# Ledger of designs, part 66: peptides against a protein of PDB entry 4KTY

Target 1, 266 residues: chain A of PDB entry 4KTY
Amino acid sequence: YVLNDIGVIFYGEVNDIKTRSWSYGQFEDGILDTCLYVMDRAQMDLSGRGNPIKVSRVGSAMVNAKDDEGVLVGSWDNIYAYGVPPSAWTGSVDILLEYRSSENPVRYGQCWVFAGVFNTFLRCLGIPARIVTNYFSAHDNDANLQMDIFLEEDGNVNSKLTKDSVWNYHCWNEAWMTRPDLPVGFGGWQAVDSTPQENSDGMYRCGPASVQAIKHGHVCFQFDAPFVFAEVNSDLIYITAKKDGTHVVENVDATHIGKLIVTKQI

## One batch from the design tools (peptide; made by RFdiffusion4, then SolubleMPNN)

Design b2_p14_5_s1 (from b2_p14_5, 5 letters changed)
Fold by OpenDDE base, seed 2:
Structure b2_p14_5_s1 (fold): chain B 266 residues (1-266), chain A 14 residues (1-14)
Amino acid sequence: as target 1 above (266 residues)
Amino acid sequence: SLPPRIDSVYPLEL
């Protein structure tokens, strides 16, 4: 999880799983220096750079361009005229070297690009890391651990009221570390995500969230455990908004979200 | 290429 410089990222649909190669290139010339530069741009204290909790949290913020002119600009509108389409990237090296050279955010990324670059960052800094793909990944934007889907009386989705969304797939990272800030047993794999999805205490970042905590429903543990829990465990709540302002729950689906979670083993 | 998000139609398509 540190020495392998080439990986496989899972994507596509749950019934049509696809793979793409990704070159992490953590040993390539200039890559470690770029990772150090990223932490410098984050104004990270030197005392924190040896702490994988702090490093992974800073990395989750800095791999995306939001808030801090970090590495990658996300785009999901199929308009990539001012940069490189997300699908054209084959590894982290060109992205990181461009960022270091230009000192400006690189265009463009989506989840697997963010996860690929973040995986390089973590591995460069000696943190064991892997990419995880979740099929039917929830994006809970109000932290209620539900996917609230509002329907018109005719059964069509009310897009004005429906704020939550579901990715067909989403990629994030797991990083291996001890968690002395948590109770015993919640170290090991920690979910971290650099794709800008939600604000976490003032920045678009996510994690580290204990995988063990999430598996056991301990969403009160730092960081961002409710959000990561929702990505893999949210119930779909179908709500009809009546003209009189009342809400009626039409259906609940507890099986749709997190239908498959996969990662490559080393 | 794949769309990044699923439209929340009722019922959701698998």
Scores: peptide ipSAE 0.019, ipTM 0.598, DockQ to the pose 0.049
Fold by OpenDDE base, seed 4:
Structure b2_p14_5_s1 (fold): chain B 266 residues (1-266), chain A 14 residues (1-14)
Amino acid sequence: as target 1 above (266 residues)
Amino acid sequence: SLPPRIDSVYPLEL
């Protein structure tokens, strides 16, 4: 989780699992310097740089370009002008070195690119980290712990009534640390996500959220536990929007989200 | 190459 500089990222569909090799390159020339530079750009207090909770949270914010001119600009519109298509990246090294050289956000990333770069950042700083892929990953946009799917009276989906969505897959990171700020037993793996999805107390960041807490439904624990819980365990709520403005719950599916969560052991 | 992540809404089959 620290020494391995090459990894595998799972993607695709739950019934057609695919893998992509990713070079983390945490030992390559200039990468540690770049990780320190990232924390400098974040204006991170020196006293906090030894705390994996603070480091992982700052990394979550800084690996994406939002708010703070961080490392990667996300793009999902299949138009990647003025940069590199997310699929063209094969590892973290070129991205991090470009960021350090240009001092500007690098274009472009999607979840596996964010997760790859973030994994390098964590490992480079001595934090055990792995990439996790969740198939049928919910994006709860309104923080209600459910995935709202609105239907017209004719049964067609109305995508304009909600910003909630389901990714065919999503990649984030788990970082290993103690959590003295949480009750005993909620240390270990912590979910952290640098893909800019939701604002968390003023910045696009996510985590660290205790995997054990999420697994046991403890969504009150810092940080961002409700969002991470929703990613893996949201109910799909199918709602018919009537012409008279009333909403009718047509169906609830508690089995669709989080069909498979995959990571490697080494 | 990896395709872009697909944002999907799964309609209920009525």
Scores: peptide ipSAE 0.021, ipTM 0.610, DockQ to the pose 0.039
Fold by OpenDDE base, seed 3:
Structure b2_p14_5_s1 (fold): chain B 266 residues (1-266), chain A 14 residues (1-14)
Amino acid sequence: as target 1 above (266 residues)
Amino acid sequence: SLPPRIDSVYPLEL
């Protein structure tokens, strides 16, 4: 999880799982220096740089460009005119070296690109890390731990009211560390996500969230456990918005989200 | 929903 410089990222559909090779390149010239530069740009003090909890949280913020002029600009609207389309990237090296050279955010990324670059960042700094793909990944936008799907009276989705979304797949990272800030048993793999999805205490970042805590339904543990829990275990609530302003729950689906979570075991 | 993706690598909103 630290020594491998080439990986596989799972993507596609749950019924048609696909793989993409990704070169992490954590040992390539200039990459470690760039990772240190990222922490410098984050104004991370030296005392925190040896703490994987702090490092992974800073990394989750800085791999995306939001808030802090971090590494990657996300684009999801199929407009990539002012940079490289996310699908054109094959590894982290070119992205990180461009960031270091230009000192400006690199365009463009999506989840697997964010996860790839973040994986390099973690591995460069000696943190065991892997990319995780969640199929039917929920994005809870209103922090209620459920996916509210609003329907018109005709049964069509009300896009104005429906702010939550479900991705066919989403990639994030798991980083291995002890969690002395949590109860015993909640160390090990920690979910961290650099794809800018939701604001966490003032910044677009996510984690580290204890995978063991999430698996056992403990959402009270820092950081961002509710959000990660929702990504993998939200109920879909189908709500008809009546013309009179009333809401009627039509259906609840507790099985759709987090249908499959995949990572390369090496 | 987002416009259709031309590359299957891109995630889709459902």
Scores: peptide ipSAE 0.327, ipTM 0.769, DockQ to the pose 0.043
Fold by OpenDDE base, seed 5:
Structure b2_p14_5_s1 (fold): chain B 266 residues (1-266), chain A 14 residues (1-14)
Amino acid sequence: as target 1 above (266 residues)
Amino acid sequence: SLPPRIDSVYPLEL
């Protein structure tokens, strides 16, 4: 989880699982310097740099360009006109070195690119880390732990009212650390996510969220446990919006989200 | 919207 510099990232569909190789390159020349530079750009106190909780949280913010001119610009429009398409990247090294050289965000990433770069960042700084892929990954937009799907009376989705969405797959990271800020037993793997999805207390960041806490429904624990919980365990709530303005719950699907969560063990 | 690339993420229709 620290020494491996090449990994495999799972993607695609739950019924058509694909894998791609990713070179983390945490030991390559300039990579550690770049990781330190990232923390410098985040204006991290030196004392905080030894705390994996702070480091992983800052990393989750800084690997994306939002808010802070961090490493990667996300794009999902399938155009990618002003940079490298996400699928063209094969590892973290070129991205990180470009960021360090240009001092500008690198274009473009999607979740596996964010996760790949973030994995390098964590491992480079001595934090055991792995990439996790969740198929049918929920994006809860209003932090209510459910996916509210609004329907017109004709049964079509009301896209204006429906803010929540489900990704075919999503990649994020798990980082290994103690959590002295949480009750005993909630250390170990922590979910952290650098893909800019939701604002967390003023920044596009996510985690660290205790995997153990999430597994046991302890969504009150910092950081962003409700969001991560929702990604893997949201119910779909189908709501018909009537013409008179009333809402009627038509159906609840508790089986749709988080159908498969995978990570490479080696 | 443009069709997603084969290896890209995309929102599912529910």
Scores: peptide ipSAE 0.326, ipTM 0.792, DockQ to the pose 0.042

Design b2_p14_5_s2 (from b2_p14_5, 5 letters changed)
Fold by OpenDDE base, seed 2:
Structure b2_p14_5_s2 (fold): chain B 266 residues (1-266), chain A 14 residues (1-14)
Amino acid sequence: as target 1 above (266 residues)
Amino acid sequence: SLPPKIDTVYPLEL
């Protein structure tokens, strides 16, 4: 998890799983220096740089450009005229070296690019890390642990009322660490995500969230456990908005979200 | 040569 400099990222559809090679390049010239520079740009205290909890949380913020002029600008509108299309990247090295040289955010990324760069960052700093792909990944934007799908009376989705969304796939990272800030048993793999999805206490960041806590429904544990829980376990709630302003739950689907979670074993 | 365009993340229409 630390020594392998080439990886595989899973993407596509749950019924048509695809793979992409990604070069992490954590041992390439200038990459470790760039990871240290990222922590310098974050104004991270030296005392915190040895703590994988703090490092992974800072990394989740700094790999995206939001809030702090971090590494990657996300783009999902298919307009890439002012940079490199997300699909053109083959590894982390060019991105990190460009960031270090220009001292400006690099354009552009999407989830697998964020996850690839974040994986390099974690591995450079000696944190065991892997990329995880979740198929049918929920984005709960109101922190209610469910996906609220509002329907018109004709059964079509009301796009004005429906704010929650589902990705066909989403990539994030898991980092291995102890969690002395949590009860015994919630160390090990921690979910961390650098794709800017939701604001977490003032910044676009996510995690570390204990995979064991999420697996057992302990959403009260820091950090961002409700959001990560929702990504993999949300129920789809289909709600018809009536003309009189009342809401009626038409259906609940507890099986749609998180149909498959895939990671490469070393 | 640039790698071929791959399928990207997009919202699932429900």
Scores: peptide ipSAE 0.233, ipTM 0.694, DockQ to the pose 0.035
Fold by OpenDDE base, seed 3:
Structure b2_p14_5_s2 (fold): chain B 266 residues (1-266), chain A 14 residues (1-14)
Amino acid sequence: as target 1 above (266 residues)
Amino acid sequence: SLPPKIDTVYPLEL
């Protein structure tokens, strides 16, 4: 999880799982310097740089360009005219070196690119890390731990009211660390996500969230456990918004989200 | 040639 510089990222559909190679390149020239530079840009003090909890949280913020001129600009609307299409990247090295050279965010990323670069960052700093792919991954936009799908009276989705979304797949990272800030048993793998999905205490970042805590429904544990829990275990709530302003729950699907979570066994 | 586009958003069928 630290020494491997080439990985596999899972993507596609739950019934048609695909893999792509990703070069992490954590040992390549200039990569460690760039990771240190990222922490410098985050204004991270030296005392925190030895703490994997702080480092992973800072990394989750800084690998995306939101808020802080971090590493990667996301694009999901198929507009890649001012950079490299997300699918064209094959590894982290070119992205990180471009960021270090230009001192400006690199265009463009999507979840697996964010996860790839973040995995390099973590591994480069000696934090055991892996990429995780969740199929049918929920994006809870209103922090209510459920996917609210609003329907018109005709049964079509009301896109104005529906803010929550579901990714066919989403990639994030798990980082291995002790959690002395949590009760005993909630160390080990921690979910961290650098894809800019939701604001966490003022910044687009996510984690570290204890995987063990999430598995046991302990969403009260820092950081961002409710959001990560929702990604893997939210119910879909289909709601008809009537013209009179009333809401009627038409259906609940408790099985759709988090159908499969895959990671490379190293 | 660039790799094929990877769609990331799943449109829910209702």
Scores: peptide ipSAE 0.030, ipTM 0.623, DockQ to the pose 0.038
Fold by OpenDDE base, seed 1:
Structure b2_p14_5_s2 (fold): chain B 266 residues (1-266), chain A 14 residues (1-14)
Amino acid sequence: as target 1 above (266 residues)
Amino acid sequence: SLPPKIDTVYPLEL
């Protein structure tokens, strides 16, 4: 989890699981220095740099370019004219060294690229980390812990009534740490995500959220537990929008989201 | 050569 410099990232679909090799390169020349530079750019207080809770939360913000001119610019429009297509990257080293050299965000990333770079960052700083892939990953945009699917009276989906979405897969990280700020038993693996999905207390960041807390439905525990819970365990709520403006719940599917969560075993 | 296209993140169209 710290010593492996090459990994495997799972992607594709739940019925057609694919793998890609990713070079983390946490021991390559200049990579540790770049990770320190990332924390410097975040203006992270020196007293916090030894705390994996603070470091992982700062990393989740800084690996994406939003808010703070962090490492990677995300793009999902299939137009990558001003940079490198996300699929062209094979590891973290070139991205991190480019960021350090240019002092500007690197274009472009998507979830597995964010997760790959973030995994390098965590490992460089001595935090055990792994990449996790969730198939049928929900994006709860309105923080209601459900995935809203609006239907017209004719049964067609109305995509204008919600910003909620489901990814066929999404990649994030789990980082190993103690959680003295939580009750006993909620240390260990913590979900952290650098893909800019939602604003968390003023910044595009996510976690650390206790995996044990999520598994036991403790969404009140910091940080971002409701969002991570929704990613893996949202119910699909099918809502018919009536012409009179009323909403009627037609169906609930509790089995669709988070069908498979995969990580490489060491 | 570029690695195979892996930008297989799609919103689920229900």
Scores: peptide ipSAE 0.152, ipTM 0.676, DockQ to the pose 0.037
Fold by OpenDDE base, seed 5:
Structure b2_p14_5_s2 (fold): chain B 266 residues (1-266), chain A 14 residues (1-14)
Amino acid sequence: as target 1 above (266 residues)
Amino acid sequence: SLPPKIDTVYPLEL
């Protein structure tokens, strides 16, 4: 997990799983320097740089450009006119070296690009890390652990009321560390995500969330456990918004979200 | 190759 410099990222859909090679390049010239520079830009104190909890949380913030002029600007509008399309990247090295040389956020990324760069960052700093792909990945906007899908009386989705969303797939990272800040047994793999989805205590970041805690429904454990839990386990709640202003729950689907979670041991 | 964008899924089936 630390020594492998080439990986595979899973994408597509649960019934049409696709793979892409990704070069992490954590040993290439200038990459470690760039990772240190990222922590410098985050104004991370020297004492925190030895703590994988702090490093992974800072990394989740800094790999995206939001809040702090971090590494990658996300774009999902399919225009990409002022940079490189997310699909054109083949690895982390060019992105990180461009960031270091330009001292400006690099355009553009989406989840697999964020996850690829973040994986390089973690591995470069000696944190065992892997990329995870979740198919039918929920984005819970109101932290209620469910996906509220509002329907018109005709059965069409009310896009004004529906704030939650589902990605066909989403990529994030798992980082291996001890969690002395949590009860015994909740160390090991921690979910961390640098794709700017939600604000977490003042910044677009996510994790580290204990995979064991999530697996056992312990959403009260720091950091961002409710959000990560919802990504993989949220129920779909179909709600008809009637003209009289009343809401009626039409159906609940507890099986749709998190159909498949794939990690590759490289 | 990866698609140029990730799509959000709407509507979802009952």
Scores: peptide ipSAE 0.021, ipTM 0.624, DockQ to the pose 0.042

Design b2_p14_5_s3 (from b2_p14_5, 6 letters changed)
Fold by OpenDDE base, seed 1:
Structure b2_p14_5_s3 (fold): chain B 266 residues (1-266), chain A 14 residues (1-14)
Amino acid sequence: as target 1 above (266 residues)
Amino acid sequence: SLPPRIDTVYPLEL
C-alpha cells in the first residue's frame, strides 16, 4: 500500500469489470518534491504536515483544481481540445511533473485520474493508500442520503427536477490512519476523494471518512461521512412530478446503489 | 482506453 509503484484500477460496469494499469511513480525523481510543493501551494501549516488526517483532507482538495488552482482540471464533456484526454494518461508522474513545471492545473482528469494522482500523493507522504472502485455510485447533491429521481407522468425522467445522479462507476481512495478525533474502533481505512463532486465546508474535497463508521451507519463522524455513505448505500426514490405540482413516490429501490466495491488486494 | 464516466438514471419501465 506504500511501496507498490504500479497499480490496477477497476472500471467499466458491474457486469463487465475492466482493469487498467496505473503507474504511481512515487519514487520517481521530482515526485516527492512535487507533493511537498502541492502542500506549499495549499499554504498548509508545517505543524499539520505530519498529521495524516489533515494531509489527506488537504490532498483531497488540492488534487483537483477547483478553489485553489490544484493539480487536475476535471472534464466530462468529451471535449478535451486544450489538454490531454483523461483516458490517455497512464500514470501520475507526467501529471505531477507538469503541474510542478507549469505551476498551473493540468488538463484533464476524471475519477480514476484523480484517484491515481491522489494515491501517489498519499504514498509519497508515507500514508498507506489504495484505490477503490464503486459500481453504481450515487452522487447525492442535497445531502438527504437518497437518490431522488423525478419522473414525468409518462415515466420519463424529468432532468430539470432530478439533480441527483448515479455514476456507472466511481473511483476514490482509502487511506490508512488512526483517528484519535473519533471514538475507538473508527481508525484504519478512511475514504478520501479528490474528484470534485461536492463542496465540503467551503472546498471541493471529501474525507477522511471512517470506513468502519460508514459500514456501521455512523454518518455523524467527520469528515463527509453522509456523502460517502450515500455513494454506497443510497436508496433510489422514484417520484412522479404531477402537473398540479404534487409529488408521489412511485417506487423505492434499495438494491441498485453500491452493488460492488472493488480494490486491489496486496 | 478508459471510457468516460457516464451518469446513469434508469426510469421505471412502463
Scores: peptide ipSAE 0.022, ipTM 0.613, DockQ to the pose 0.039
Fold by OpenDDE base, seed 4:
Structure b2_p14_5_s3 (fold): chain B 266 residues (1-266), chain A 14 residues (1-14)
Amino acid sequence: as target 1 above (266 residues)
Amino acid sequence: SLPPRIDTVYPLEL
């Protein structure tokens, strides 16, 4: 989890699982320096740099360019003008070195690119980290712990009534640490996500959220446990929006989200 | 090459 510089990222669909090699390159020249530079750009206090909770939370914010001119600009429009398509990246090294050299956000990333770079960042700083892929991953945009699917009276989806979405897959990270800020038993793997999905207390960041807490439904534990819980365990709520303004729940699917969570143990 | 992340196509099959 710290010493391996090459990994595998799972992607695709639950019925057609695919893998991609990713070079983390945490030992390559200039990479550790770049990780320190990232924390400098975040204006992170020196006293906090030894705390994996603070480091992982700062890394979650800084690996994406939102708010703070962090490492990667996300794009999902399939155009990718003025940069590198997310699929062209094969590892973290070129991205991090470009960021350090240009001192500007690198274009472009999507979830596996964010997760790859974030994995390098964590490993460089001695935090055991792995990439996790969730198939049928929910994006709860309104923080209600459910995935709302609005239907017109004719049964067609109205995508304008919600920003909630389900991804065929999503990649994030788990980082290993103690959680003295949580009750006993909620240390270990912590979910952290640098893909800019939702605002968390003023910044696009996510985690660390205790995997044990999420597994047991403890969504009150910091940080961002409700969001991470929703990613893996949201119910799909099919709601008919009637013309009279009433909403009718037509169906609930409690089995669709989080069909498979895959990670590599090394 | 790794394709972009794709939203689940709606409506979802139950």
Scores: peptide ipSAE 0.021, ipTM 0.612, DockQ to the pose 0.044
Fold by OpenDDE base, seed 2:
Structure b2_p14_5_s3 (fold): chain B 266 residues (1-266), chain A 14 residues (1-14)
Amino acid sequence: as target 1 above (266 residues)
Amino acid sequence: SLPPRIDTVYPLEL
């Protein structure tokens, strides 16, 4: 989780799982210096750089370009003319070295690219880290722990009313650390995500959220536990919006989200 | 290789 410089990222569909190699390159020339530069750009206090809670939270913010001119610009519109298509990247090294050289955000990333670069950042700084792929990953945009799917009377999705979304797959990271800020037993693996999905107290970042807390439904524990819980365990609520303005719950599916969570062991 | 874009799953099945 620290020494392995080549990894595998899972993607595709739950019934057609695919893998892609990713070079983390945490020991290559200039990569550690770039990770230090990232923390410098974040204006991170030197006293906090030894705390994996602070480092992982800052990394979550800085691996994406939002808010702070961080490492990667996300793009999901299939327009990549002003940079590199997300699928063209094969590892973290070229991205990090380009960022260090240009001092500008690198174009472009999606979840596996964010997760790959973030994994390099964590490992470079001595934090054990792995990439996790969640199939049928929910994006709860209003923090109600539900996927609210609004339907027309004909059963089609009302895209205007439906704000929540479900990814066929999503990649994020788990980082190993103690959590002295939480009750005993909630250390170990912590979910952290650098893909810019939701604002977390003023910045596009996510985590560290205790995996044990998520597994036991302790969504009140910092950081971003409700969002991570929703990604893996939210119910799908199908709501018909009637012409008279009333809402009727047509169906509830408690099994669709988080259908499979996959990670590679070292 | 990975697809160039990740898509949201819509419409969802009941």
Scores: peptide ipSAE 0.022, ipTM 0.607, DockQ to the pose 0.042
Fold by OpenDDE base, seed 5:
Structure b2_p14_5_s3 (fold): chain B 266 residues (1-266), chain A 14 residues (1-14)
Amino acid sequence: as target 1 above (266 residues)
Amino acid sequence: SLPPRIDTVYPLEL
């Protein structure tokens, strides 16, 4: 088991896969201290800090600024005037050190930045972790395990009615751990996501969700298995909103979401 | 540089 200090993050389109180098810097000066500080800010008890389930869950909450003044402020509006554009980051070190010094959330991140910083956090704390990119990643907003896409009668998307969304790609993390809280066989890789997408029991966090459970459709397993399942396996439901207010299902696409999940193999 | 994430919508051929 060797932790790489430099990684590769996949992004782009499923038909045009791109890679970006990312410096994790888990061994750099001040990074461990910062990770401990993050857990301090989360008010984690000392006993919990030895539990990768708790650590990864807290990390998923604290790497984003939502709820708890965590590490990174997300921004997707292409207005980054009060910070660093997400694309300008090249690694985790500067972000974490800025957070530690300022004690305020760092601006700005998007999924690969969240995943990069979270990967550093996990690795720094001795949790084997990797970044995963899902192409055509669903964002289910109402926990119905499907993407409801509402269409006007002309076939255009009704953005007012459509709450769910699909990302061309999304990055999150997988962390390796045992899951004594789950049935036998659902340890190993656990999906964890620090990108603030949905509220999970009061905070913007996600996971750990057993990758094996997700693969086998066991969405009842903690934590956030339905959400992660939806990210990789939701059906697209195209619904036409008629002028009379009725809704008609026009099509169901069960093949679009989660077309490719990529991680760097060692 | 990485571009920002974009929402993908897929037009349905009706």
Scores: peptide ipSAE 0.023, ipTM 0.595, DockQ to the pose 0.039; fails the geometry check

